# Peptides against a protein of PDB entry 6B4E, part 50

Target 1, 295 residues: chain A of PDB entry 6B4E
Amino acid sequence: TNFDKISKMFWHYKDKIAQIKQDIVLPIKKADVNVRNLLSRHKRKINPKFGQLTNSNQQLFKIQNELTQLINDTKGDSLAYHWILNFIAKAVVHQAETEVRVKPESALPLGKLTLYLLVQFPELQELFMARLVKKCPFVIGFTCEIDTEKGRQNMGWKRNNENKWEDNTSYDERMGGILSLFAIITRLQLPQEFITTTSHPFPIALSWHILARICNTPLNLITNTHFVILGSWWDAAAVQFLQAYGNQASKLLILIGEELTSRMAEKKYVGAARLRILLEAWQNNNMESFPEMSP

## One batch from the design tools (peptide; aimed at target 1 K251 R263)

Design b2_p23_8 (made by RFdiffusion4)
Pose (drawn by RFdiffusion4):
Structure b2_p23_8 (pose): chain A 295 residues (1-295), chain P 23 residues (1-23)
Amino acid sequence: as target 1 above (295 residues)
Amino acid sequence: AAEEEYQELLDEINELEEELEEE
């Protein structure tokens, strides 16, 4: 892995976040009353819909239809359309760092909803990817030091209610939750309305990049967070990763489960212990996936 | 020897990663 190229990719998405603020978020303050009223009303109607998802496919379709109508209502104004898509991208990532953090299997319905929106509204793709990378750089394998305040900001760290950094557990759980959503998306087939006509925008090869780049990361930059997101990724996508790459995926899963954990054993990282348990469960023919969605 | 086998495995993974980037 050429980590200079990974850094260039990271800063490209960081620049995109700045461009979104300059060209989408700030100009909306100057939009006419019809646009402001529509966006104010629609953002209220959109916000709770992500938490109304359940394990039921019928409920997923209902929420997809409600959101499609609300988003289509904004298409008459390119700026309002891009603003509501940016709002949705932020809301989906926030849902991943809150609800998926507590209930990892809720990443499956949320991933299906997001993937549907990503192909129904393709302008969402760049907005969503930039948001993921800004909030969880591990999705492209970016890692930098966190000894400095700027490094902590680069890696997606947050502060609590007194300018102190959130504890390591809170950060690790958030990162797992965000990366779990992206991992679900990379292993989902497109919905039937698009599977016959459209290329998957974030395919399974992106999961290969995450694993390979963590395994190629200098060991002095590896933290408990790398093991936690790999465990979250495993729960969300290891079965389909094997279906896609076979013996090559098996070699990579062994590398992360046996070798990466062994080389960092002195750190006694909690996430490394769980990744070893996941490796042993697979070796005992008991690899799990999230239960498929109910009717 | 174990270290050499580990480096060889990383080279194989990186080759595949380059092939996927070309796709």

Design b2_p23_8_s1 (made by RFdiffusion4, then SolubleMPNN; from b2_p23_8, 13 letters changed)
Fold by OpenDDE base, seed 2:
Structure b2_p23_8_s1 (fold): chain B 295 residues (1-295), chain A 23 residues (1-23)
Amino acid sequence: as target 1 above (295 residues)
Amino acid sequence: SSEEELQKLLEELEKELEKLEKL
């Protein structure tokens, strides 16, 4: 693992967030009133759709079509188009922080929708990844110290209105929710209409990188959160990961589930205990995945 | 050391992944 490369990638996306603000968000505030009105109407129509997802493919397809139409309505103005995509990127991540956090299996319909949009609108890919890395650096296997304010900010910690850091449980759950979504996206197959014409924008190899980079992270930087997000990843993608990489996947799962947890045993991390349980379930041929969506 | 062994294994796995991506 080249940590310098990972750090450069992390800061690239931080810079991208700043660029998005400068080149997309701020200019729209000064745009023509008709454009601003269009975007306001579209925002109001788009925002509730993510919460309308169910475990139904029929409902998913309906929402996909509705969003596609709404996004296409903005293509006449490049700035408006990029603004609406950036809004969608933010909304998807927000849904992961709120709904997926408390109901991990909801990552499946959300991930399917997101993957469809990422393929249908390629400009969403960079906007979405930048938002993911800002909110949850674990998606690229980035870790830094959290004993400083800057370190905590870099790792996506939030402060409340009283300028207090969020509690550890809240942070862990948010990170788990975001990572669950990302893990699902990486393990999903492209929709049938795209599978022969388009490469997967966030393939299963990115899950490999997450696991490997965490295993290579200095032990003094490993926290309970690392194990929580590994557990979230496991629930979301372990079955499909094993299908993709076979014996090599198995070796990596053993590394995170057995070796990494053992090395950190003295810390008595709750997340590590859960990951050990997941490993044991797998060893007993009882690895579970999220239920498939209904027709 | 156990750390060196882990690092070696991870490097081997990364090489194997690269092979899989080329197929």
Scores: peptide ipSAE 0.113, ipTM 0.754, DockQ to the pose 0.395
OpenDDE base, seeds 1, 3, 4, 5: peptide ipSAE 0.030, 0.038, 0.035, 0.035; ipTM 0.645, 0.663, 0.660, 0.656; seed 3 fails the geometry check

Design b2_p23_8_s2 (made by RFdiffusion4, then SolubleMPNN; from b2_p23_8, 12 letters changed)
Fold by OpenDDE base, seed 3:
Structure b2_p23_8_s2 (fold): chain B 295 residues (1-295), chain A 23 residues (1-23)
Amino acid sequence: as target 1 above (295 residues)
Amino acid sequence: SREEELEKLLKELEEELEKLEKE
């Protein structure tokens, strides 16, 4: 693992966030009133759509079509188009932080919707990835120390109104939710209409990188959160990961489930205990996946 | 190609395993 490369990637996306603010978010505030009104209306229509997802493919397709239409309405103005995509990127990640956090299986419909949008609107890809890395650096396997204020900020920790850091459980759950979404995206197949014409923007190989990079992370930087997000990833993508890489996938799953947890046993991390349970379930031929969506 | 990608991933896995074994 080249940590310098990972660090460069991390800061690339951090810079991208700053660039988005400068070039998209701030300029739109000075845009024509008609454009601002359009975006305001679209924002109000788009925002509830993510919460309307169910385990129904029919409902998914309906929402996909509605969002597609709403986004297409903005294409006449490049700034408006990029603004609405950035809004969507933020909204999707927010949904992962809130709903997927408490209901991991909801990552599946959300992931399908997101993947569709990422392919349908390629400009969303960089916006979305930047937001993901900002909120959850684990998506690229980045880890830094959290014993400093800057370190915690870099790792996506939030402060409340009293300038107090969020509790560990809240942070763990948020990271787990975001990682679940990303994991789902990496293991989903492209929609049928794109499978022959487009490459997967975030393929299953990115899951490999997450696992491998975490395994190679210095042990002094490994926290309960690492195990929590690995567990979230496991629930979301382990079955499909094994299907993709076979024996090599197995080695990596054993590496995180057995070796990494064993090395950190003295910490008695709750996340590590859960990951052990997942490993044992797999060893007993009882690896579970999220239920498939209904028609 | 997918094969080349897998080889790269395998190499990465091997490197990670080696690193863990040294600790």
Scores: peptide ipSAE 0.044, ipTM 0.702, DockQ to the pose 0.098
OpenDDE base, seeds 1, 2, 4, 5: peptide ipSAE 0.033, 0.034, 0.034, 0.035; ipTM 0.689, 0.700, 0.685, 0.703

Design b2_p23_8_s3 (made by RFdiffusion4, then SolubleMPNN; from b2_p23_8, 12 letters changed)
Fold by OpenDDE base, seed 1:
Structure b2_p23_8_s3 (fold): chain B 295 residues (1-295), chain A 23 residues (1-23)
Amino acid sequence: as target 1 above (295 residues)
Amino acid sequence: SKEEELEKLLKELEEQLEELEKQ
């Protein structure tokens, strides 16, 4: 694992967030009133769609079509188009932070919707990845010390209006939710209409990178959150990961489930205990995945 | 291409596993 490369990638996306603010978000405030009104209306129509997802493919397809139409309505103005995509990127991540956090299996319909949009609108890919990395650097296997304010900020910790950091449980759950979504996206197949014409924008190899990078992370930087997100990843993608990489996947799962947890045993991390339970379940031929969506 | 990419990743993973086992 080249940590310098990972760090460069992290800062690339941090810079991208700043660029998005400067080049997309701020300029639209000065745009024509008609454009601003259009975007306001579209924002109001788009935002509820993510909460309308169910475990139904029919409902998913309906929402996909509705969102596609709403996004296409903005293509006549490049700035408006990029603004609406950035809004969607933020909304998807927010949904992961809120809904997926409390109901991990909801990552599946959300992930399918997101993957569809990422392929249908390629410009969404960089916007979405930048938002993911900002909110949950674990998606690229980045970690840093959290003993400083800047370190915590870099790792996606939030402060309230009183400048108080969120509690550890809240942070862990949010990171777990975001990573669940990302893990799902990486293990999903492209929609049938795109399989022959498009490469997967965030393939299963990215899950491989997450696990490998965490395994190679200096132990002094490993926290309970690392184990929590590994557990979230496991629930979301372990079955498909094993299917993709076979014996090598098994070795890596043993490394995170047994070796990494053992090395950190003195810390008595709750997340590590859960990960061991997941490992044991797998060893007993009881590895579970999220239920497939209904027709 | 996809198969070649997988083989490359597996090789990299094996190397990483060996390194971790030595620690």
Scores: peptide ipSAE 0.031, ipTM 0.692, DockQ to the pose 0.095
OpenDDE base, seeds 2, 3, 4, 5: peptide ipSAE 0.024, 0.024, 0.024, 0.024; ipTM 0.643, 0.641, 0.647, 0.644

Design b2_p23_8_s4 (made by RFdiffusion4, then SolubleMPNN; from b2_p23_8, 14 letters changed)
Fold by OpenDDE base, seed 1:
Structure b2_p23_8_s4 (fold): chain B 295 residues (1-295), chain A 23 residues (1-23)
Amino acid sequence: as target 1 above (295 residues)
Amino acid sequence: SEEEKLKKLLEELEKELKKLEEE
């Protein structure tokens, strides 16, 4: 693991967020009134779609088609197109922070929708990844100290209006939700219409990177959150990860579930305890995955 | 150190994975 590379990647996406604000978000405020009105209408139509997802593939396809049409309506104006994609990127991550946080299995339909959009609209990929890294640096295996305000900010901690940091539980749950979504995306197959023509934008190898990078993280930087997100990842992708990498996957799961937790045992992290339970379940041939969606 | 041991184990695993990918 090259931590310098990871750091560079992290800051690349941080810069991308700033660029998006400057080049997309702010300029649209000065755009023609017709464009602004169009985007306002589209925003209102698009936003509720993510909440309309169910464990139904039919419903998923319906929403995919509706969103595709709405996005295509903006392609006549490049700025409008990028603005709506950025909005979608933000909305998807927000959905992970709120809904997936409390119902992890909801990551599956959300992930399928997101993957479809990422392939259908390639310009969404950088926008989405930038938003992910901003909100949950764990998606690229980045971590830093959180003893400083800047450190906490970099790791996606939020403050309220009184400048009080969110509580640890809230942070852990949000990170878990976002990571669940990303994990799902990495383990999903491309939609049938794209399998032969397009490469997966966020393949299962990115899950490998997450686990490996966390294992290589200095122990003094490992927190309860690391174990929480590993547990979230496990629920979301462990089965498929084992299918993808076989024996090597098994070894890595043992490293995070047994070795990493053992090395941090003195901290008595609740997340670590849960991860051990997941490991034990697997050892007892009881590894579970999210239920497949209905037709 | 325990940290170094973990890193070493992971490095070995990554090497093995690369070999598998090349096959």
Scores: peptide ipSAE 0.157, ipTM 0.793, DockQ to the pose 0.320
OpenDDE base, seeds 2, 3, 4, 5: peptide ipSAE 0.183, 0.156, 0.165, 0.172; ipTM 0.808, 0.788, 0.798, 0.800; seeds 2, 4, 5 fail the geometry check

## One batch from the design tools (peptide; aimed at target 1 A212 N216 E259 R263)

Design b2_p24_1 (made by RFdiffusion4)
Pose (drawn by RFdiffusion4):
Structure b2_p24_1 (pose): chain A 295 residues (1-295), chain P 24 residues (1-24)
Amino acid sequence: as target 1 above (295 residues)
Amino acid sequence: MTQEELDELREEVHENAEELIASL
């Protein structure tokens, strides 16, 4: 892995976040009353819909249809359309860092919804990827030091209600949750309406990149967070990763489960212990996936 | 995969972990 290229990719998405603020978010303050009214009303209607998802496919389709109608209502104005897509991208990532953090299997319905929106509204792809990278750089394998305040900010750390950094547990759980959503998306097949005509925008190869880049990261930059997101990724995608790459995926899963954990054993990282348990469960022919969605 | 094949892969990955990482 050429980490200079990974850094260039990271800063590309950081620049995209700045461009979104300049060209989409700030100009909306100057939009006409019809646009402001529509966006104010629609953002209220959109916000709770992500939490209304359940393990039921029928409910997923209902929410997809409701959101498709609301988004289509904004297409008459390119700026309003891009603003509502940016709002959705932020809301989906927030849902991942809250609900998926507490209930990891809720990443499956949310991933199906997001993947559907990503191909129905393709302008969402760049907005969503930039948001993921800004909030969880592990999705592209970016890691930097967090001794400095700027390094903390680069790695997606947040502050609590007194300018102190959130505790390590809160950060680790948030990163798992966000990365679990991205991991579900990379291993999902497209919905039937698009599977016959469209390339998957975030395919399974992106999961290979996450694992390979963490395994290639200098060991002095590895933290408990790397093991937590790998565990979260495992729960969301290890079964399909093996289906895609076979013995090569097996070699990479062994590398992360046995070797990466062993080399960092002195740190006694909680996430490393869980990743070893996942490796042992697979070796005992008991690799799990989230239960498939109900009707 | 069988258990014997898995054990062979684990041994190969353990002996050649550096070469495997370099190939990534």

Design b2_p24_1_s1 (made by RFdiffusion4, then SolubleMPNN; from b2_p24_1, 7 letters changed)
Fold by OpenDDE base, seed 5:
Structure b2_p24_1_s1 (fold): chain B 295 residues (1-295), chain A 24 residues (1-24)
Amino acid sequence: as target 1 above (295 residues)
Amino acid sequence: MSQEELEELKKEVRENADELVASL
């Protein structure tokens, strides 16, 4: 694992977030009143749609069409178009932090919607990835020390209005929710209309990177959160990962489930205990995946 | 990440899969 490359990628996306603020968010505040009003109306129509997702493909397709129309209405103004995509990127990640956090299987419809939008609107890809890396650096296998304020900020820890850090459980659950969404996106097939014309923007190879980079992370940097997000990834993508990489996938699952958990056994991490249970279920031919969506 | 960077990354994963697993 090339950690220098990972660090460069991390900082690239941190810089991208700053750029988005300067080049997209702030300029819109000074834009024509008609543009601002249009975007305000669109924001209000778009925001509820992510919470309207269910395990129904019919409902998914409805929402896809509605969002497509709303986004297309902004294409006449490049700044407005990029602003609405950035809003969507933020909204999707927020949905992962809130809904997927408490209901992991909701990552499937959200992931399908997100993948559709990423393909339909390619400019969303960089905006979305920058937001993901800012909120959950684990999506690119980045880890740093969290014994400093800057380290915690880099790893996506939040402070409340009293400048107090969030509790460990809240952080773990948020990271798990975001990673579940990303894992789902990586293992989904492209919609039928795109399979022959477009490459997958975030393919299953990115799941390989997450696992491999975590396994190669110095043990002194490994926390309970690493095991929590690995468990979230497992629920979301392990079945499809095995289908994609076969024996090599099996080796990597054993590395995270058995070897990494064993090396960290002295810490008695709850996340590690759960990951061992998932490994044992797999060894007993009882690996589960999220239920498929209804028609 | 650009499409080119993604393809390079995919290539790296495929070509170095055995080495990566062995190095863990």
Scores: peptide ipSAE 0.039, ipTM 0.707, DockQ to the pose 0.088
OpenDDE base, seeds 1, 2, 3, 4: peptide ipSAE 0.018, 0.020, 0.020, 0.021; ipTM 0.453, 0.615, 0.606, 0.615; seed 4 fails the geometry check

Design b2_p24_1_s2 (made by RFdiffusion4, then SolubleMPNN; from b2_p24_1, 8 letters changed)
Fold by OpenDDE base, seed 3:
Order: C-alpha cells, then structure tokens, then sequence
Structure b2_p24_1_s2 (fold): chain B 295 residues (1-295), chain A 24 residues (1-24)
C-alpha cells in the first residue's frame, strides 16, 4: 500500500471541499435573487425526499424521477446546477450519519438512489466523493493519528458548540453509517438503463481498497472505529464481495476478521468482538445480507 | 488456510495491496 498516494488523494478531496466553497457555495450567495429563490425552493423540495425512502422499489423510482426533474430545472445555470448537486451530496451523507446510523439496512434504498443520481448527473461524483472523504476518510482507507486536534479533524471528528469532541460511540456510529452507504454503492449494479453505456463510478474494487488499506495500516493507528466500520462494511457488502472476488475475497475477510482482530485482542475493542461474531457466522454458513427491496 | 498460507497472504497484502486489485 502506497500511503503517500492515499494521503495525496485525501488532501486532494480536502482541497476540493475548499474549492467547492469558493467556487459554488459563496458565489451563489451573491447570485441573482431569482436564482437564489429558485434554489431555496428546490432545496426545500429535495431535502425531504431522502427521508421518504422505504424498502419499496416503486417508491424509490418515484423519488428518482422527482429528484431528476428538480435537478434538471437547474441545468440552464451552471452555478445553480453545481450548487444543487453539492446540496444533494451533503444531504445524502447527512442521511447516512442519521438514518443509516440507526438503521443500517436503510443504506440499500439510499445507495440505490445515490448511485442512480451519480450516473445520471456525473458532476455529482466529485462533489459526493469529496464530501465522503471529508466526513469519513475510511472510504478511501485513509488513517492518521487522532492524538492531535488536527488529526481528529482530518479523521472527521466533530466538535460541539462548546468545542467539546463528540463521544466515541457517536463517532463510531456516524462512521459506520457513512461507510455502510459507500459499501452499498460499491456493490450495487448499475441501473438497467446505464449498464451497457456507463462504467460504475464507485465499483466493488473500492471495497477491496478499503479492506486492504486497513489491513496495511500501522497497528498503532488502528482503533475501535476501524473495526466498527469493517463490521458495517461486512453487513452491507460481504456477500456481494465474495461473489465478485471469490477465494481472494475470502482471504481478505479472514485477514480482517481473524488476523487483524487477533493482533488487537489486548485492546478488547467492542467493534472487534462484533467482527469476530460476523466471521464466525460466515464460517458456520450463516452470512447474512440486507433484505432485498420489494417491487 | 494454514499458518504459512496466512503469513504469505499478509505479506502479499502488505506489499501489493493496490496492485492485487489489478490482478483480479
């Protein structure tokens, strides 16, 4: 694993966030009042849609169509279009931090919606990835020390209004929620209308990168969060990962489930204990996936 | 897998984590 390359990628997306603020978010505040009013109305219509997702494909398709129309209404103004896509990127990640955090299986409809939008509107891809990396660097297998304020910030830790860091459980759950969404996206097939014409923007290979990079991370940087997000990834994508890479996938699952957990056993991480349970379930032919959505 | 097989796998992952993807 080339950690220098991963670090460069991490900082690329951090710079992208700064660029988005300078080139999209701030300029729109000075835009024509009609444009600002349009975007305000669209924001109010778009934001509830993510919470309206259910386990129904019919409902998913309805929301996809509604969002597509709302986004298309902004295409006449490049700044407005990029602003609404950036808003969507933020809203999707926020939904992962809230709903997926408490109900991991909700990542499936959210992931399907997100993948559709990423393909339908390619400009969303960089905006979304930048937001993901900022909020959850684990999505690219980036890890740094969290003994410093800057290190914690880089790893997506939040401070409250009193400048107090969030508790470990809250951080772990948020990271798990975001990673669940990303894992789902990586293992989903493209919508039928795109399969023959478009490459998958975030393919299953990105799941391989996450696992391999975590396995190669210096042990002194491994925390409970690493095991939590690996468990979240496992629930979201392990079945499909095994289908994609077969025996090579099995080897990597054993590395994270057995070897990595064993090397960190003295820490007694709760996330590691859960990951071992998942490994044991798999070894007993009881690996589960999220339930499929209804028609 | 055997202990030896696991050790080899660990070494392969450490050396070629990103390159292994290209070989799959």
Amino acid sequence: as target 1 above (295 residues)
Amino acid sequence: MSKEELEKLIEEVRKNADELIASL
Scores: peptide ipSAE 0.072, ipTM 0.751, DockQ to the pose 0.108
OpenDDE base, seeds 1, 2, 4, 5: peptide ipSAE 0.043, 0.056, 0.034, 0.026; ipTM 0.714, 0.750, 0.707, 0.643; seed 5 fails the geometry check

Design b2_p24_1_s3 (made by RFdiffusion4, then SolubleMPNN; from b2_p24_1 with D7E E11K H14R E18D I21V)
Fold by OpenDDE base, seed 4:
Formats: sequence, structure tokens, C-alpha cells
Structure b2_p24_1_s3 (fold): chain B 295 residues (1-295), chain A 24 residues (1-24)
Amino acid sequence: as target 1 above (295 residues)
Amino acid sequence: MTQEELEELRKEVRENADELVASL
């Protein structure tokens, strides 16, 4: 694992967030009133769509079409188009932080929708990844110390209005929710209409990177959160990961489930205990995946 | 698995990680 490369990627996306603010978000505030009104109407129509997802593919396709139309309505103005995509990127991540954190299986319809949008609107890819990395650096296997304020900020910790850090449970759940979404995206197949025309923007290889990078992370930087997000990843993608990489996947699963948990046993992390349970379930041929969506 | 087996497994994964991804 090249940690310098990972660090460079992390800072690239941090810089991208700053760029998005300067080049997209702030300029729209000064845009023509008609453009601002259009975008205001569109965001009000778009935002509820993520909460309207169910386990139904029919409902998914409906929402995909509705969002596609709403986004296409902005293509006549490049700034408006990029603004609406950035809004979507933020909204998707927010949905992961709020709903997926408490209902991990909701990552499946959300992930399908997101993957569709990422392919349909390629400009969303960098906007989305930048938002993911800012909120949950684990998506690229980045880890730093959290003993400093800056370290916590870099790892996506939030402070409230009283400048108090969020509690560990809230952080763990948010990270788990975001990681679940990302894991789902990496293991989904492209929609049939895109398979022959484009490559997967966030393929299963990115799940490999997450696991490998965490396994190679210095042990002094490993926290309960690492195990929580590994557990979230496992529920979301372990079955498909094994299908993709076979024996090599098995090696990584053993490393995170057995080796890494054993090395950290003295910490008695709750997330590590859960990951061991997942490993044991797999060893007993009882690995579960999220249920497939209905037609 | 023994600790030695786990260390070997870790080594294998580290050495093959980039190549495996490129080959899939």
C-alpha cells in the first residue's frame, strides 16, 4: 500500500471541495434570479426523491426517469447543471448519513439510483467522490490520527454548535452508512443499457483498495470505526466481493475478520466483535447479502 | 490459523493487491 498516493488522493478531493465552493456554489448565489428560481424549484423536487426509494425496481426506474428529466432541464446552463449535480451528490451522501446508517439495506436502492446517475451524468463522478472523501475518508482507505482537531476534521468528525465533537456512536453510524452506500455502488453491475458503452465508474476494485489499505494501516491508527465500516462493507458487498476475486477475496476477508481483529483484541472494540461474528457466519456457510429488489 | 499463517497471508495480499486488480 502506497500511503503517499492515498494521501495525495485525499487532498486532491479536499481541494476539489474547495473548488466546487468557489466555482459552482458561490457563483450561483450571484446568478440571475431566473436561474436561482429554477434551481430552487428543482432542488425541492429532487430532494424528496431519495426518500421515495423502496425495495421496488419499478419505483427505482420511475425515480431515475424523474431525476434524469430534472437534471436535463439544467443542461442549457453549465453552471446550473454542475450546481444541480453537486446538490445531488450532497443529497445522496446525506441520505447515507441519515437513513442508511439505521437501515443498511436501504443502501441497495440508493446505490442503484446513484450508479445510474453517475453513468448518465459523468460530471457527477468527481463531485460525488469529493463529497464522499470529505465525509468519509475510509472510502479511499485513508486514515490519519484523530488525537488532534485537524486529524478529526480530516476524518470527517463533526462539531455541534457548541463546538463539541459528535459522540463516537454517531460518528461510527454515519461512517458506516456512507461506507455501505459506497460498497454497494462498487459491487453493483452497470445497468444493462450502459454495459457496452461505458466502464463502471467505481468498480469492485475500489472495495479491494478499502480492505487492503485498512489491513496495511498502522495499528496505532486503527479504531472502532475501522471495524464498524468493515462490518458495514461486509454486509453490503462481501458476497459479491468473493464472487469477483475468489480465493484472493477470501484472504482479505480472513485478514480483516481474523487477523486484524485479533491484533486489536486488547481494545475490546464492539465493531471488532461484530466483524468476528460475520467471519464466523461466513466460515459456517451462512454469509448473507441484502435481499434483491422486487421487480 | 497460526500467527505465521496469518502473516504469510498478509504478505500475499500485499504483494498481489495491485496485480490482481489489474488482471480483473
Scores: peptide ipSAE 0.166, ipTM 0.798, DockQ to the pose 0.093
OpenDDE base, seeds 1, 2, 3, 5: peptide ipSAE 0.028, 0.125, 0.034, 0.028; ipTM 0.678, 0.775, 0.688, 0.673

Design b2_p24_1_s4 (made by RFdiffusion4, then SolubleMPNN; from b2_p24_1, 7 letters changed)
Fold by OpenDDE base, seed 2:
Structure b2_p24_1_s4 (fold): chain B 295 residues (1-295), chain A 24 residues (1-24)
Amino acid sequence: as target 1 above (295 residues)
Amino acid sequence: MSQEELEKLRKEVRENADELVASL
């Protein structure tokens, strides 16, 4: 694991967020009134769609089609198109922070929708990844110290209006929700219409990176959050990860579930205890996955 | 697994991580 490369990647996406603000968000405020009105209408139509997802593929396909039409309506203006994609990227991550956080299995329909949009609209990929890394740097296996304000900000900690940091439980749950979504995306197959013509934009290899990088993280930087997000990842993707990498996957699961938890046992992290339970369930041939969606 | 076996696995994963990604 090259941590310098990971840091460079982290800062690349931080710079991308600044670039998005400068080149997309700010310029649209000065755009023609007709463009601003179009985007306002589309925003109002798009935003509720993510909450309308169910465990139904039929409902998923309906929403995919509706969003595709709404996004296509903006393609006549490049700035408007990129603005609406950036809005979608933010909305998807927000849905992970709110709904997936409390109902992890909701990551499946949300992940399917997101993957479809990422393939259908390739310009969404960098916008989405930048937003993910900003909110949850664990998605690229980045970790830094949180003893400073800047360190906490880099790791995606929020402050309230009183400049008070969010509580540890809220942070852990938000990170878990975002990582669940990302894990699902990495383990999903492309929609049938794209399998032969398009490469997966965020393949299962990115899950490998997350696990390997966390395993190699200095122990003094490992927190309860690391175990929480590993548990969230496990529920979302462990079955498919084993299918993809076989014995190599097993080695990583043992390393996070047994070795890493054992090294951190003195901390008595609740997330570590849960991860150990997941390991034991797997060893007893009781590994579970999220329920598949209905037709 | 023994602690020694786990350390061996850790080393192996570190060495093979990039190669496995490149093979996909």
Scores: peptide ipSAE 0.244, ipTM 0.822, DockQ to the pose 0.091
OpenDDE base, seeds 1, 3, 4, 5: peptide ipSAE 0.185, 0.212, 0.216, 0.040; ipTM 0.800, 0.814, 0.816, 0.683

Design b2_p24_2 (made by RFdiffusion4)
Pose (drawn by RFdiffusion4):
Structure b2_p24_2 (pose): chain A 295 residues (1-295), chain P 24 residues (1-24)
Amino acid sequence: as target 1 above (295 residues)
Amino acid sequence: SEEEYQELLNEINEMEEELEEELS
């Protein structure tokens, strides 16, 4: 892995976040009354819909249809359309760092909804990817030091209600949740309406990049967070990763489960212990996936 | 054991380069 190229990719998405603020978010303050009214009303209607998802496919379709109608209502104004897509991208990532953090299997319905929106509204793709990278750089394998305040900001750290950094557990759980949503998207087949005509925008090869880049990361930059997101990724995508790459995926899973954990053993990282348990469960023919969605 | 570990990382990087070409 050429980590200079990974850094260039990271800063490309950081620049995209700045461009979104300059060209989509700030100009909406100057939009006409009809646009402001529509966006104010529609953002209220959109916000709770992500939490209304359940394990039921019928409920997923209902929410997809409701959101498709609301988004289509904004298409008459390119700026309003891009603003509501940016709002949705932020809301989906927030849902991942809150609900998916507490209930990891809720990443499956949320991932199906997001993938559907990503191909129904393709302008969402760049907005969503930039948001993921800004909030969880592990999705592209970016890692930097967090000794400095700027490094902490680069890696997606947040502050609590007194300018102190959130505790390590809160950060690790958020990163798992976010990366778990991206891991579900990479291993999902497209919905039937698009599977016959469209290339998957974030395919399974992106999961290979995450694993390979963590395994190639200098060991002095590895933290408990790397093991936590790999465990979250495993729960969301390891079965399909093996279906895609076979013996090569097996070699990579062994590398992360046996070698990466062993080389960091003195740190006694909690996530490394869980990743070893997942490796042993697979070796005992008991690899799990999230239960498939109910009707 | 260390040599086997370095060889494995080279194989993984080769696969990564091949996948980057497919995504282009």

